Peptides against a protein of PDB entry 5YCA. Designs and how they scored, part 74

Target 1, 132 residues: chain A of PDB entry 5YCA
Amino acid sequence: RSLPAERNPLYKDDTLDHTPLIPKCRAQVIEFPDGPATFVRLKCTNPESKVPHFLMRMAKDSSISATSMFRSAFPKATQEEEDLEMRWIRDNLNPIEDKRVAGLWVPPADALALAKDYSMTPFINALLEASS

## One batch from the design tools (peptide; made by RFdiffusion4, then SolubleMPNN)

Design b2_p16_4_s2 (from b2_p16_4, 9 letters changed)
Fold by OpenDDE base, seed 5:
Structure b2_p16_4_s2 (fold): chain B 132 residues (1-132), chain A 16 residues (1-16)
Amino acid sequence: as target 1 above (132 residues)
Amino acid sequence: SEDAEFDEWFAENYAK
């Protein structure tokens, strides 16, 4: 597969300590027609554009939004590039499509594999370690 | 607030 050429400068160093990011994570309840669900979220701001984005984990099963990871890592990606990556994820990882929330969701191990590919390991480690 | 920001972001991008 081919990933987009331009990556969010926030993720320039995949080796940084993740622990300072843990207290930045927050648990938040979202109301759905079939009832509430809790997410753990981490605000990520592109240091060049100053545009905020969120990474998120489902509290119930620790699934991570692969779609939010991709969009955060590659802010100028085309829809075609995103579709290509999501197809790769479907073919090579273990994603789920939630009935309530859009995008692909992946288990922790898959999230860390993607994090390595996207150079955002500290952020995913923090998101996984944060309390819900 | 950041909570309100997330609610708006979620509703616009990930709500079905």
Scores: peptide ipSAE 0.778, ipTM 0.963, DockQ to the pose 0.848
Fold by OpenDDE base, seed 3:
Formats: structure tokens, sequence, C-alpha cells
Structure b2_p16_4_s2 (fold): chain B 132 residues (1-132), chain A 16 residues (1-16)
């Protein structure tokens, strides 16, 4: 597969210590028609554009939004590039589509595989270790 | 607040 050429400079170093990011994660309840659900979130701001973005984990099953990871890592990606990557995820990983929340969601092992590809390992490790 | 920021961001981008 071919990933977008330009990556968020926030993710320039995949070898950084993740532990300082853990206390920056927050648990938050979202209300849905069929009941509440808890998410663990991490705010990530592109240091050049100053545009905020969030990474998300479902507290119940620890699945992580692959769509949010991709959009954070590749802020200038086209819709075609996103569609191509989401198809690759469907064909090669174990994603789920939630009835309440948009995008593709992947289990922890798959999230870490994507994190390596996107140079986001410290951020995903922190998100997975944070309490809910 | 950051909680309110997330609620708005989530509603605009990921709510069905």
Amino acid sequence: as target 1 above (132 residues)
Amino acid sequence: SEDAEFDEWFAENYAK
C-alpha cells in the first residue's frame, strides 16, 4: 500500500518515551440513544498548523479508532487515500464497524501495528495504558 | 473546557 507523503510533525520520532503522555489521557462518557459509553481520549495538536485532533479508545473492549489515527497522522490526505487505507485495513487486520460511532475500530494489537506504520507508537501505547 | 471541546469534535466528526 501507499501511505500519504506528508505526515503530522507531531509524530516525527516513534522512539519517544510514552509514559509522560499517560496522564494527558482522559475518560469521557458519551450518551447514545441506546445508552452511555465510555471513551478514553488523547488530545493531539499539530505543532505547525495548531489544529487539534483526538485519538480514541472504547473503554469496554479497548478498540481504537483507526480512522482517527489516520486522519491525525496524515492531515493533508485526500479522501481517496483514506479510502484506500481503510480498504487495506479491512483486508489485512481485524476491524469492526460500530453501530453508534463512525469509522473503523481495531483491537489493541492491530492498533499497535498501525501505530508503527504511522510513527505513532508512543501515543497509542499511552492511550492503551491509560485508565478508564 | 477540553471535555466540551471533545463533545463538539465527536458530534461533528464521528457521531452517527
Scores: peptide ipSAE 0.776, ipTM 0.963, DockQ to the pose 0.848
Fold by OpenDDE base, seed 4:
Structure b2_p16_4_s2 (fold): chain B 132 residues (1-132), chain A 16 residues (1-16)
Amino acid sequence: as target 1 above (132 residues)
Amino acid sequence: SEDAEFDEWFAENYAK
């Protein structure tokens, strides 16, 4: 598959120690019509554009938003590029589509596979290790 | 607050 050419410079080094990012993660409850759900989130700011973005994990099953990962990693991606990647994820990984929350959500192992592809390994490791 | 920022961001981008 082909990923977008330009990547968020925040993710320039996939080999960094993830442990300093763990305390930056926060658990947060979101209210839904059918009840509350807890997410673990990590604020990620593009150092070039200064635009903030969040990565997020569902506390209940540890699934991570692949859509949010992609959008954070590739801030200039077209809708067509996103659609193509999401289709690839559907065909090659084990995504879940939640009734309450938009986008594709993937289990931890799949999230780490995507993290490697997107050069986001430290951030996803931290997000997975953070408490809820 | 960052919590409020996330709430707004989530509502705008990922809420169904």
Scores: peptide ipSAE 0.777, ipTM 0.963, DockQ to the pose 0.884
Fold by OpenDDE base, seed 1:
Structure b2_p16_4_s2 (fold): chain B 132 residues (1-132), chain A 16 residues (1-16)
Amino acid sequence: as target 1 above (132 residues)
Amino acid sequence: SEDAEFDEWFAENYAK
């Protein structure tokens, strides 16, 4: 498949040690009509644009927002490029579409597969290891 | 706070 040409400089090195990122993750409760849910989040700032973004994991089932990963990795991606990638994820991975939260969510193994593709492995490892 | 930042970001981008 094709991915956007420009990637967030934050993810230039996929081999970095992830452990320093673990304490930067935070658990946060979000209120929904059917009750609260806990997310583990990691703030990621594009060093070039200085625009912040969050990666997030559902505490309950450890699923990761693939949509948020893509948008963080490819800040200049078009909507068409995002749609194509989301279709690829639907066709090749095991995403869920949560009733409460938008975007595609993938289990840990799929998240790590995407992380490799997006050069985000340290960040996803940290997010998965962080406490909720 | 970063918590407030996340709440706003989440509500704007990922809330249904």
Scores: peptide ipSAE 0.778, ipTM 0.963, DockQ to the pose 0.887

Design b2_p16_4_s3 (from b2_p16_4, 8 letters changed)
Fold by OpenDDE base, seed 2:
Structure b2_p16_4_s3 (fold): chain B 132 residues (1-132), chain A 16 residues (1-16)
Amino acid sequence: as target 1 above (132 residues)
Amino acid sequence: SEDEEFQEWFAANYAK
């Protein structure tokens, strides 16, 4: 597959130590019609555009929003490019489409696979390691 | 706060 050409400069180095990011993660409860759910979130700001974008993990099953990862990694991606990647994820990984929350959500192993592709490994490691 | 920021961001982008 082909990923968008321009990547968020925040993710220029996939080998950085993730531990400093762990304390920046926060657990947060969101209310839904069927009850509350806890998410672990990490604020990621594009250093060039200064636009913030959160990464998020469902506390219950540790699934991570692949959609949010993609949008954070590729801020100039077209809808077509996103659709293409989401289709690839559906075809090659183990995503779920939650009834309450939009986008594709992937288990930790899949999230780390995507993180490698998107050069986001430190951020996803931190997000997975953070407490809920 | 970041909590409020996340709530708004989530509601705008990922709430069904």
Scores: peptide ipSAE 0.785, ipTM 0.964, DockQ to the pose 0.867
Fold by OpenDDE base, seed 4:
Structure b2_p16_4_s3 (fold): chain B 132 residues (1-132), chain A 16 residues (1-16)
Amino acid sequence: as target 1 above (132 residues)
Amino acid sequence: SEDEEFQEWFAANYAK
């Protein structure tokens, strides 16, 4: 498949040690009409644009937002490019669509597969290893 | 705070 040409320079090195990123992760409770849910989040700032973005993991089942990963990795992607990638994820991985939260969510193994494709491995490893 | 920042970001982008 084809991914967007420009990638967030934050993810220029996929081989970095993820350990220093673990303490940067935070658990946070979000209130929903049907009750609270805990997310583990990691703030990621594009060093070029200085625009912040968050990566998210659901504490309950460790699902990670593939949509948030894509948008963080490819800040200049078009809606069409995102739609195509999300379709690819649906066809090739095991995503879930949450009733309360938008976007596609993928299990840890799929998240790591995407992380490799997006050059985000250290960040996803940290997000998965962080406590909830 | 970063918690407030996340809450706002989440509500704007991922809330249904």
Scores: peptide ipSAE 0.784, ipTM 0.964, DockQ to the pose 0.880
Fold by OpenDDE base, seed 1:
Structure b2_p16_4_s3 (fold): chain B 132 residues (1-132), chain A 16 residues (1-16)
Amino acid sequence: as target 1 above (132 residues)
Amino acid sequence: SEDEEFQEWFAANYAK
């Protein structure tokens, strides 16, 4: 597969210690028609554009939004590039399409695989280790 | 607040 050429400068170093990011994660309840659900979120701001973005994990099953990861990692990606990546995820990983929340969600192991590809390992490790 | 930011962001981008 082909990932977008430009990556968010926030993710320039995939080897950074993730522990300082853990306390930056927050649990938050979102109300849905069928009831509330808790998410663990991590605010990520592109240091170049100063545009904020969030990474999120479903507290219940630890699934992480692959869509949010991609959009955070590749701020200049085209819709076509996103669609291609989402298709790749469907074909190669174990994504979940939630009835309540848009995008593709992946289990922890898959999230870490994507994190490696997107150079987001510290952020995903922190998100997975944070309490809900 | 950051909670409000997330709520708005979520609603705008990921709510079905």
Scores: peptide ipSAE 0.785, ipTM 0.964, DockQ to the pose 0.883
Fold by OpenDDE base, seed 3:
Structure b2_p16_4_s3 (fold): chain B 132 residues (1-132), chain A 16 residues (1-16)
Amino acid sequence: as target 1 above (132 residues)
Amino acid sequence: SEDEEFQEWFAANYAK
């Protein structure tokens, strides 16, 4: 597959220590028509554009939003490039589509595989280790 | 607050 050419400079070094990011994660309850759900979130800001973004984990089953990972890593990606990557995820990983929340969600092992591809390993490790 | 920022961001981008 072909990933977008330009990547968020926040993710320039995949080898950084993830532990300082753990206390930056926050648990938050969102209300839905069928009841509340808890998410663990991590705010990420592109250091060049100063545009904020969030990475998300569902507290109940530890699923990570692959869609949010992709959009954070590749801020200039086209809709066609996103659609291509989401198709690849469907064909090669184990994503789920939640009835309440949009995008593709993947289990922890798949999230770490994507993190390696997107150079986001420290951020995903921190998100997975944070308490809910 | 950051909680309010997340709720607004979530509602705009990921709520069904």
Scores: peptide ipSAE 0.784, ipTM 0.964, DockQ to the pose 0.848

Design b2_p16_4_s4 (from b2_p16_4, 10 letters changed)
Fold by OpenDDE base, seed 1:
Structure b2_p16_4_s4 (fold): chain B 132 residues (1-132), chain A 16 residues (1-16)
Amino acid sequence: as target 1 above (132 residues)
Amino acid sequence: SEDAEFDRWFAENYAK
């Protein structure tokens, strides 16, 4: 598959120690029509554009938003590029499509696979290790 | 607050 050419400079180094990011994660409850759900989130700011973004994990099953990962990693990606990547995820990983939350969500192992592809390993490790 | 920021961000981008 082809990934977008330009990547968020926040993710320039996939080998960074993730532990300093753990305390930056926060648990947050969101209300849905069928009840509340807890998410663990990590604020990620693109150092070039200064545009904030969030990565998020469902506390219940530890699934990670692949859509949020992609959009954070590739801020200049076209909709077509995103669609192609989401199709790849559907075909090659084990995503879930939640009834309440948009985008594709993937289990921890798949999230780490994507993190490697997107150069986001420290951030996803931190997100997975953070308490809820 | 960052919590409020997340709520807005979530509502705008990921709420169904």
Scores: peptide ipSAE 0.783, ipTM 0.964, DockQ to the pose 0.885
Fold by OpenDDE base, seed 3:
Structure b2_p16_4_s4 (fold): chain B 132 residues (1-132), chain A 16 residues (1-16)
Amino acid sequence: as target 1 above (132 residues)
Amino acid sequence: SEDAEFDRWFAENYAK
């Protein structure tokens, strides 16, 4: 696969301590037609563009939005580049396509594998350790 | 609030 050339400068250092990010995570309930669901979220802002983005974990099974990870890491990616990466995830990892929420969702181990590829390890560790 | 910001962001990008 070929990842986009430009990455969000927020993720320039994959070795940073993740613990200061844990208290920045928040649990939030979203209402759906078939009932409520709880998400753990982490706000991430691109320091150059100042455009905000959120990373998300489902509280029930700890799955994380791979789509949101990709879009946060590669803010200038084309739709073709995103489609290519999502196909790679389907072929190589264990994603779930939820009936209520758009995008691909992956279990914690897969999320950490993607985090390494996207240089997002501190942020995903914090998201996984945060309470719901 | 940040909660309201997330609700709007979620509705615009990830709601089906």
Scores: peptide ipSAE 0.782, ipTM 0.964, DockQ to the pose 0.846
Fold by OpenDDE base, seed 4:
Structure b2_p16_4_s4 (fold): chain B 132 residues (1-132), chain A 16 residues (1-16)
Amino acid sequence: as target 1 above (132 residues)
Amino acid sequence: SEDAEFDRWFAENYAK
């Protein structure tokens, strides 16, 4: 598959130690019509554009938003590029579409596979290791 | 606050 050409410079080094990122993660409750749900989130700011973004994990099943990963990694991606990647994820990984929350959500192993592809491994490791 | 920032971000981008 083809990924977008430009990647967020925040993710320039996939080999960095993830542990300093763990305390930057935060658990947050979101209220839904059918009840509350807890997310673990990590604020990620593109150091070039200064535009903030969040990565997020569902506390209950540790699913991570693949959509949020993609959008953070590839800030200049077109909708067509995103659609293509999401289709690839559907065809090759094990995504879940949540009734309450938009985007594709993937289990931890799939998230780490995507993290490798997107050069986000330290951030996803931290997000997975953080407490809820 | 960062919590409020996330709430807004989530509502604008990922809420159904």
Scores: peptide ipSAE 0.782, ipTM 0.964, DockQ to the pose 0.885
Fold by OpenDDE base, seed 2:
Structure b2_p16_4_s4 (fold): chain B 132 residues (1-132), chain A 16 residues (1-16)
Amino acid sequence: as target 1 above (132 residues)
Amino acid sequence: SEDAEFDRWFAENYAK
């Protein structure tokens, strides 16, 4: 598959130590019609554009938003490029579409596979390791 | 706060 040409410079190095990012993660409760759910979030700011973005994990099952990963990694991606990647994820990984939250959510192993592709392994490792 | 920021961000982008 083809990923967007321009990547968030925040993710220039996939080999960085993830441990400093763990304390930056936060657990947060979101209210839904069927009850509250806890997410673990990590704020990721594009150092060039200064635009903030969040990565997020569902605390209950550790699913991570692949959509958020993609949008963070590829800030200039078109909707068509996103759609193409989401289709690839559907065809090749094990995503879920949550009834409450938009986007594709993937289990930890899939998230790490995507993280490798998007060069954001330290961030996903931190997000997965953080407590809820 | 980051909590408030996340709430807004989530509501705008990922709430159904």
Scores: peptide ipSAE 0.783, ipTM 0.964, DockQ to the pose 0.884

Design b2_p16_5_s1 (from b2_p16_5, 7 letters changed)
Fold by OpenDDE base, seed 3:
Structure b2_p16_5_s1 (fold): chain B 132 residues (1-132), chain A 16 residues (1-16)
Amino acid sequence: as target 1 above (132 residues)
Amino acid sequence: MEKLLEEISKRLFTED
C-alpha cells in the first residue's frame, strides 16, 4: 500500500517516552439509544498548522479509531488516499463493527501495528494506558 | 471549553 507523502510533524520521533502523555487523556461517558458508553480521547495538535485532532479509544474493549489516527497523521491526505487505507485495514487487520459510532475501529494490537506505520507509537501507548 | 467527544466525532467523520 501507499501512504500519503506528508506526515504531521507532531509524529517526527516514534521513540519518545509515552508516559508524559497519559495524564493528557480525557474520559467521557456518552449516551446512546441502547445505553451509555465510555470513551477516552487524546488531543493532538499539529505544531505547524495548529489544527487539533482527537485520537479516540472505546474504554470497554480498548478499540481505537483507525480513522482518527489516519486523519491526524496525514493532514493533507485526499479522500481517495483515506479510502484506500481503510480498505487495506479491512482486508489485512481485524476491525470491529459498531453501529453506534462512525469510522473504522481496530483492537489494541492492530492499533499498535498502525501506530508503527504512522510513527504514532507513543501516542497510542498513552491512549491505551490511560484510565477511564 | 473543549467540544464534547460526540460532537468532535461527528465532525471528524463527516467533514470533507
Scores: peptide ipSAE 0.040, ipTM 0.687, DockQ to the pose 0.105; fails the geometry check
Fold by OpenDDE base, seed 5:
Order: C-alpha cells, then sequence, then structure tokens
Structure b2_p16_5_s1 (fold): chain B 132 residues (1-132), chain A 16 residues (1-16)
C-alpha cells in the first residue's frame, strides 16, 4: 500500500516517551439510543497548522478509531488515499463495525500496528493506557 | 470549551 506523502509533523519521532501524554487523555460518556457509552480521547494538535484532531478509544473494548488516526497523521491526504488505506485495513487487519459511531475502528493490537506505520506509537500507547 | 466527542466524531466522519 501507499501512504500519503506528507505526515503531520506532530508525529516526527515515534520513539518519544508516551507517559506524559496519559494525563492529557479525557474520558467522556455519550448517550446513545441503546444506552450510555464511555470514550477516551486525546487531543492532537498539528504544530504547523494548529488544527486539532482527537484520537478516540472505546472504553468498553479499547477499540481505536483508525479513521481518526489516519486523518490526524495525514492532514493533506486525498479521499482516494483514505479509501485505499481503509480498504487495506479491512483486508489485512481485524476492524470492527459499530452502528453507533462512524469510521473504521480496530482492536488495540491493530491500532499499535497502524501506529507504527503512521509514526504515532507514543500517542496510541497513551490513549490505550489512559483511564476511562 | 472542548467539543463533545460525539460532535467531534460526527464532524470528522460526516464531511466525506
Amino acid sequence: as target 1 above (132 residues)
Amino acid sequence: MEKLLEEISKRLFTED
């Protein structure tokens, strides 16, 4: 697969210590037709554009939004590039579908695999370790 | 004040 050429400069160093990011995460309860659900989110601001994206985790099963990861990592990606990556994820990883939320969500192990590809490992580790 | 997660999610995924 081919990932977009330009990556968010926030993710220039995949080896940074993730622990300072843990307290930056926030839990939020959202009410859905079938009941409340808790999510954990981490605000990730592009240091150049100053545009924030929120990485998101479902508290119940620790599923991570792959869509939010991709859009944060590749802010100038085309829709075609995103579609290609999402198809790759469907074909090669183990995404889950949740009718309550849009986008493609993946289990923790897959999220960490994507994090390596996107150079987001510290941020995904923090998101996974944060309390809900 | 930060946007609600649901609002963020909707904005993120409904712009397509």
Scores: peptide ipSAE 0.041, ipTM 0.689, DockQ to the pose 0.104
Fold by OpenDDE base, seed 2:
Formats: structure tokens, C-alpha cells, sequence
Structure b2_p16_5_s1 (fold): chain B 132 residues (1-132), chain A 16 residues (1-16)
């Protein structure tokens, strides 16, 4: 597959220590028709545009929003590029379709695979390790 | 009805 050409400069180094990011995560309970669910979120601000994106994890099963990852990593991506990547994820990884929430969510291992592709491993590690 | 990512995001994070 072909990922968008321009990546968020926040993710210029995939090898950084993730531990400082852990305390920056926030957990909160959200009400859904079938009951409450806890999410963990990490604010990621593009250092050039100053536009923030929030990476999100479902606390219970640690599913990560691939959609949020993609949008954060590729701020100038077209809708077509996003759709293409989401289709790739559906075809090649093991996403979970949760009708309660929008976007494509993936298990931790898949999230880390995507993180490597998107050069955002420290951020996903932090998100996964944060308390809920 | 599903909640949008943006909606969820806004509700989840209180910036310090």
C-alpha cells in the first residue's frame, strides 16, 4: 500500500522514549446506550500546524482507534487516502467493528504494527500503558 | 447510534 506522502512532523522519530507520554494520557467514562465505557486519550499536537488530534484507546480491551492514528499521522491526507488505508486495515489486520463508536478500531498488536508504519510507536506504547 | 470520534474525543480530554 501507499501511505500519504506528508507525515505529521510530531512523528519524525519512532524510537523516542514513550514513558514521558504516559502521564499525559487521560481516561474518562463515556455513556453509551448499552452502558458506560472507559476510554483513554492522548493529545497529539502537530508542531507545525498546532492542530491537535487525540489518539484513543478503549480501556476494556485496549482497542486503538486506527482512524485517529491515521488522521494524526497524515494531516493532509485526502478522504480517498484514508478510505484506502482503512480498507487495507480491514483486509490485512484484525479490526473490531464497534457499533457504539465511529472509526476503525484495532487490537493492541495491530495498533503497534500501524504505529510502526506511521512512525508513532512511542505514542501508541504510552497510550496502551496508561492507566484507566 | 454510534458516537463520532470527534465527539468522543472532545468529551474524553480535559487539558491541564
Amino acid sequence: as target 1 above (132 residues)
Amino acid sequence: MEKLLEEISKRLFTED
Scores: peptide ipSAE 0.072, ipTM 0.728, DockQ to the pose 0.312; fails the geometry check
Fold by OpenDDE base, seed 4:
Structure b2_p16_5_s1 (fold): chain B 132 residues (1-132), chain A 16 residues (1-16)
Amino acid sequence: as target 1 above (132 residues)
Amino acid sequence: MEKLLEEISKRLFTED
């Protein structure tokens, strides 16, 4: 597969300690037609553009939004590049089906695999360890 | 911040 050429400079170092990011996560209860569900969010701001993106986890099963990861990691990616990556994820990982939410969501192990590819391991580790 | 949260929630939690 071919990932976008430019990556968010926030993720320049994949080896940083993730623990300082844990308290920066926030839990949020969101209402859906079938009832409330809790999500955990982590605000990630591009240090150059100052544009924030939110990484998201479902509290119940720890599924992570791969779409949010991709958009944060590659803020200048084209729609075609995103579509290509999402297809790759469908073909190679184990995304879940949840009709309540848009985007592609993956289990923790897959999220960590993507995090390595996108150089954002500390952020995904923090998101997974945060309380809800 | 509230508007931003609403925007991201809209994108991730609403289907086309």
Scores: peptide ipSAE 0.038, ipTM 0.678, DockQ to the pose 0.101

Design b2_p16_5_s2 (from b2_p16_5, 6 letters changed)
Fold by OpenDDE base, seed 4:
Structure b2_p16_5_s2 (fold): chain B 132 residues (1-132), chain A 16 residues (1-16)
Amino acid sequence: as target 1 above (132 residues)
Amino acid sequence: MEKELEEISYKLFNED
């Protein structure tokens, strides 16, 4: 597969220590038609554009939004590029279908695989390790 | 109706 050419400068170094990011995560209960669900979020701000994106984890099963990862990592990606990557994820990883939320959500191992591809391993490690 | 990622993010952001 081909990932977008330009990546968020926030993710220039995939080897950073993730532990300082853990306390920056926040747990929040969101109301859904079938009941409340807890999410853990991590605010990721593009240092150049100053546009923030939130990486998200479902607290219950630690599923992480691959779509949000992609949008944060590749803020200038076209819709076609996003669609292509989401199809790749569907075909090659183990996304979870959840009727309550949009986007593709993947288990922790898959999230870490994507994180390596997107150069955002510290952020996903922190998101996974944060309390809920 | 499913909640969009933007809506989820918005709620997470503004409830904090």
Scores: peptide ipSAE 0.252, ipTM 0.807, DockQ to the pose 0.365
Fold by OpenDDE base, seed 1:
Structure b2_p16_5_s2 (fold): chain B 132 residues (1-132), chain A 16 residues (1-16)
Amino acid sequence: as target 1 above (132 residues)
Amino acid sequence: MEKELEEISYKLFNED
C-alpha cells in the first residue's frame, strides 16, 4: 500500500524511549447512550505547525483509534488517502465494531503494527502502558 | 448517534 509522502515531524524517530510519554497521558470517563466509558488520550503536537492531535485508547480493551493515528501522522493527507488506508486496515487487520465512536479502532497488536508503519511506536507504547 | 473523534478528544482534553 501507499502512505502519504509527508509525515508529522513529531514522529521522525521511531526508536525514542516511550517512558517519558506515559505520564503525559490522561484518562477520562465519557458518557455514551449505553453508559459511561473510560478513554486514555495522549496529546501530540506537530512541532512545525503547532497543531495538536489526540491519540486515543479505550481503557476497557485497549483498542486504539487508527483514524486518530493516521490524522496525526499525516497532517497533509487527502481524504482519499485516508479512505484508502482505512480500507486497507479493514481488509488486512482486525478492527473492532463500536457504534458509539467514530473512526476505525484496532486492538493493541494492530495498533503497534500501524505505529511501526507510521513511525509512532513510542507514542503508542506510552498510550498502551498508561493507567486508566 | 456515534461520537466524533474530535468531540471525544475535546472532552478528554478539557476535562483534564
Scores: peptide ipSAE 0.256, ipTM 0.809, DockQ to the pose 0.347
Fold by OpenDDE base, seed 3:
Structure b2_p16_5_s2 (fold): chain B 132 residues (1-132), chain A 16 residues (1-16)
Amino acid sequence: as target 1 above (132 residues)
Amino acid sequence: MEKELEEISYKLFNED
């Protein structure tokens, strides 16, 4: 696969301590047709463009939105580049199908594998450790 | 129908 050339400068250092990010996460209950579900989110702002994205986790099984990770890491990516990466994830990792939510969601181990590829390890560790 | 990522993010962002 070929990841986009330009990455969000927020993720320039993959070795930072993740613990200060844990209290920055927030949980919220969202209503769906079949009942409520709790999500945990972490606000990630591009330090150059000042555009925010939210990394998202389902509280119950810790599934993380790979689509949200990609869009945060590569804010200038084309739709074609996103589609290519999502197909790669589907073919090589273990995404979970949830008809209630859009995008591609992956279990914690896969999220950490993607985090390494996208240089987002501290942020994904914090998101996984945050309370719900 | 499924909830869009933008909708989920918007709801979470505007609760605070």
Scores: peptide ipSAE 0.257, ipTM 0.808, DockQ to the pose 0.336
Fold by OpenDDE base, seed 5:
Structure b2_p16_5_s2 (fold): chain B 132 residues (1-132), chain A 16 residues (1-16)
Amino acid sequence: as target 1 above (132 residues)
Amino acid sequence: MEKELEEISYKLFNED
């Protein structure tokens, strides 16, 4: 696979302590046709563009939106690059299928693997450790 | 029909 060349400068240091990010996460119940579901989210603002992206975890099984991770990590990625990465995830990781939500969602271990690739480890650790 | 990530994000941050 070939990841986009330019990465969100928010993720310049993958070794930072994640604990200060935990309180910044927020849980919220969202209504779906089949009933409510709780998500945990973390607002991640690109320090250069000032555009926020929201990393998201499903509280029920701690699945993380790989799509949101990718879009946050690579703000200038093309749709083709996203599609390529999502295909790689399907072929190499263990994404879950949830008809209620768009994007590709992955279990915690896979999310952390992607976080390493995207230099987002502190943010994903915080998202996973936050209470729901 | 599935909810888009933008919609989910919107609800998460703006639904109170």
Scores: peptide ipSAE 0.252, ipTM 0.807, DockQ to the pose 0.305

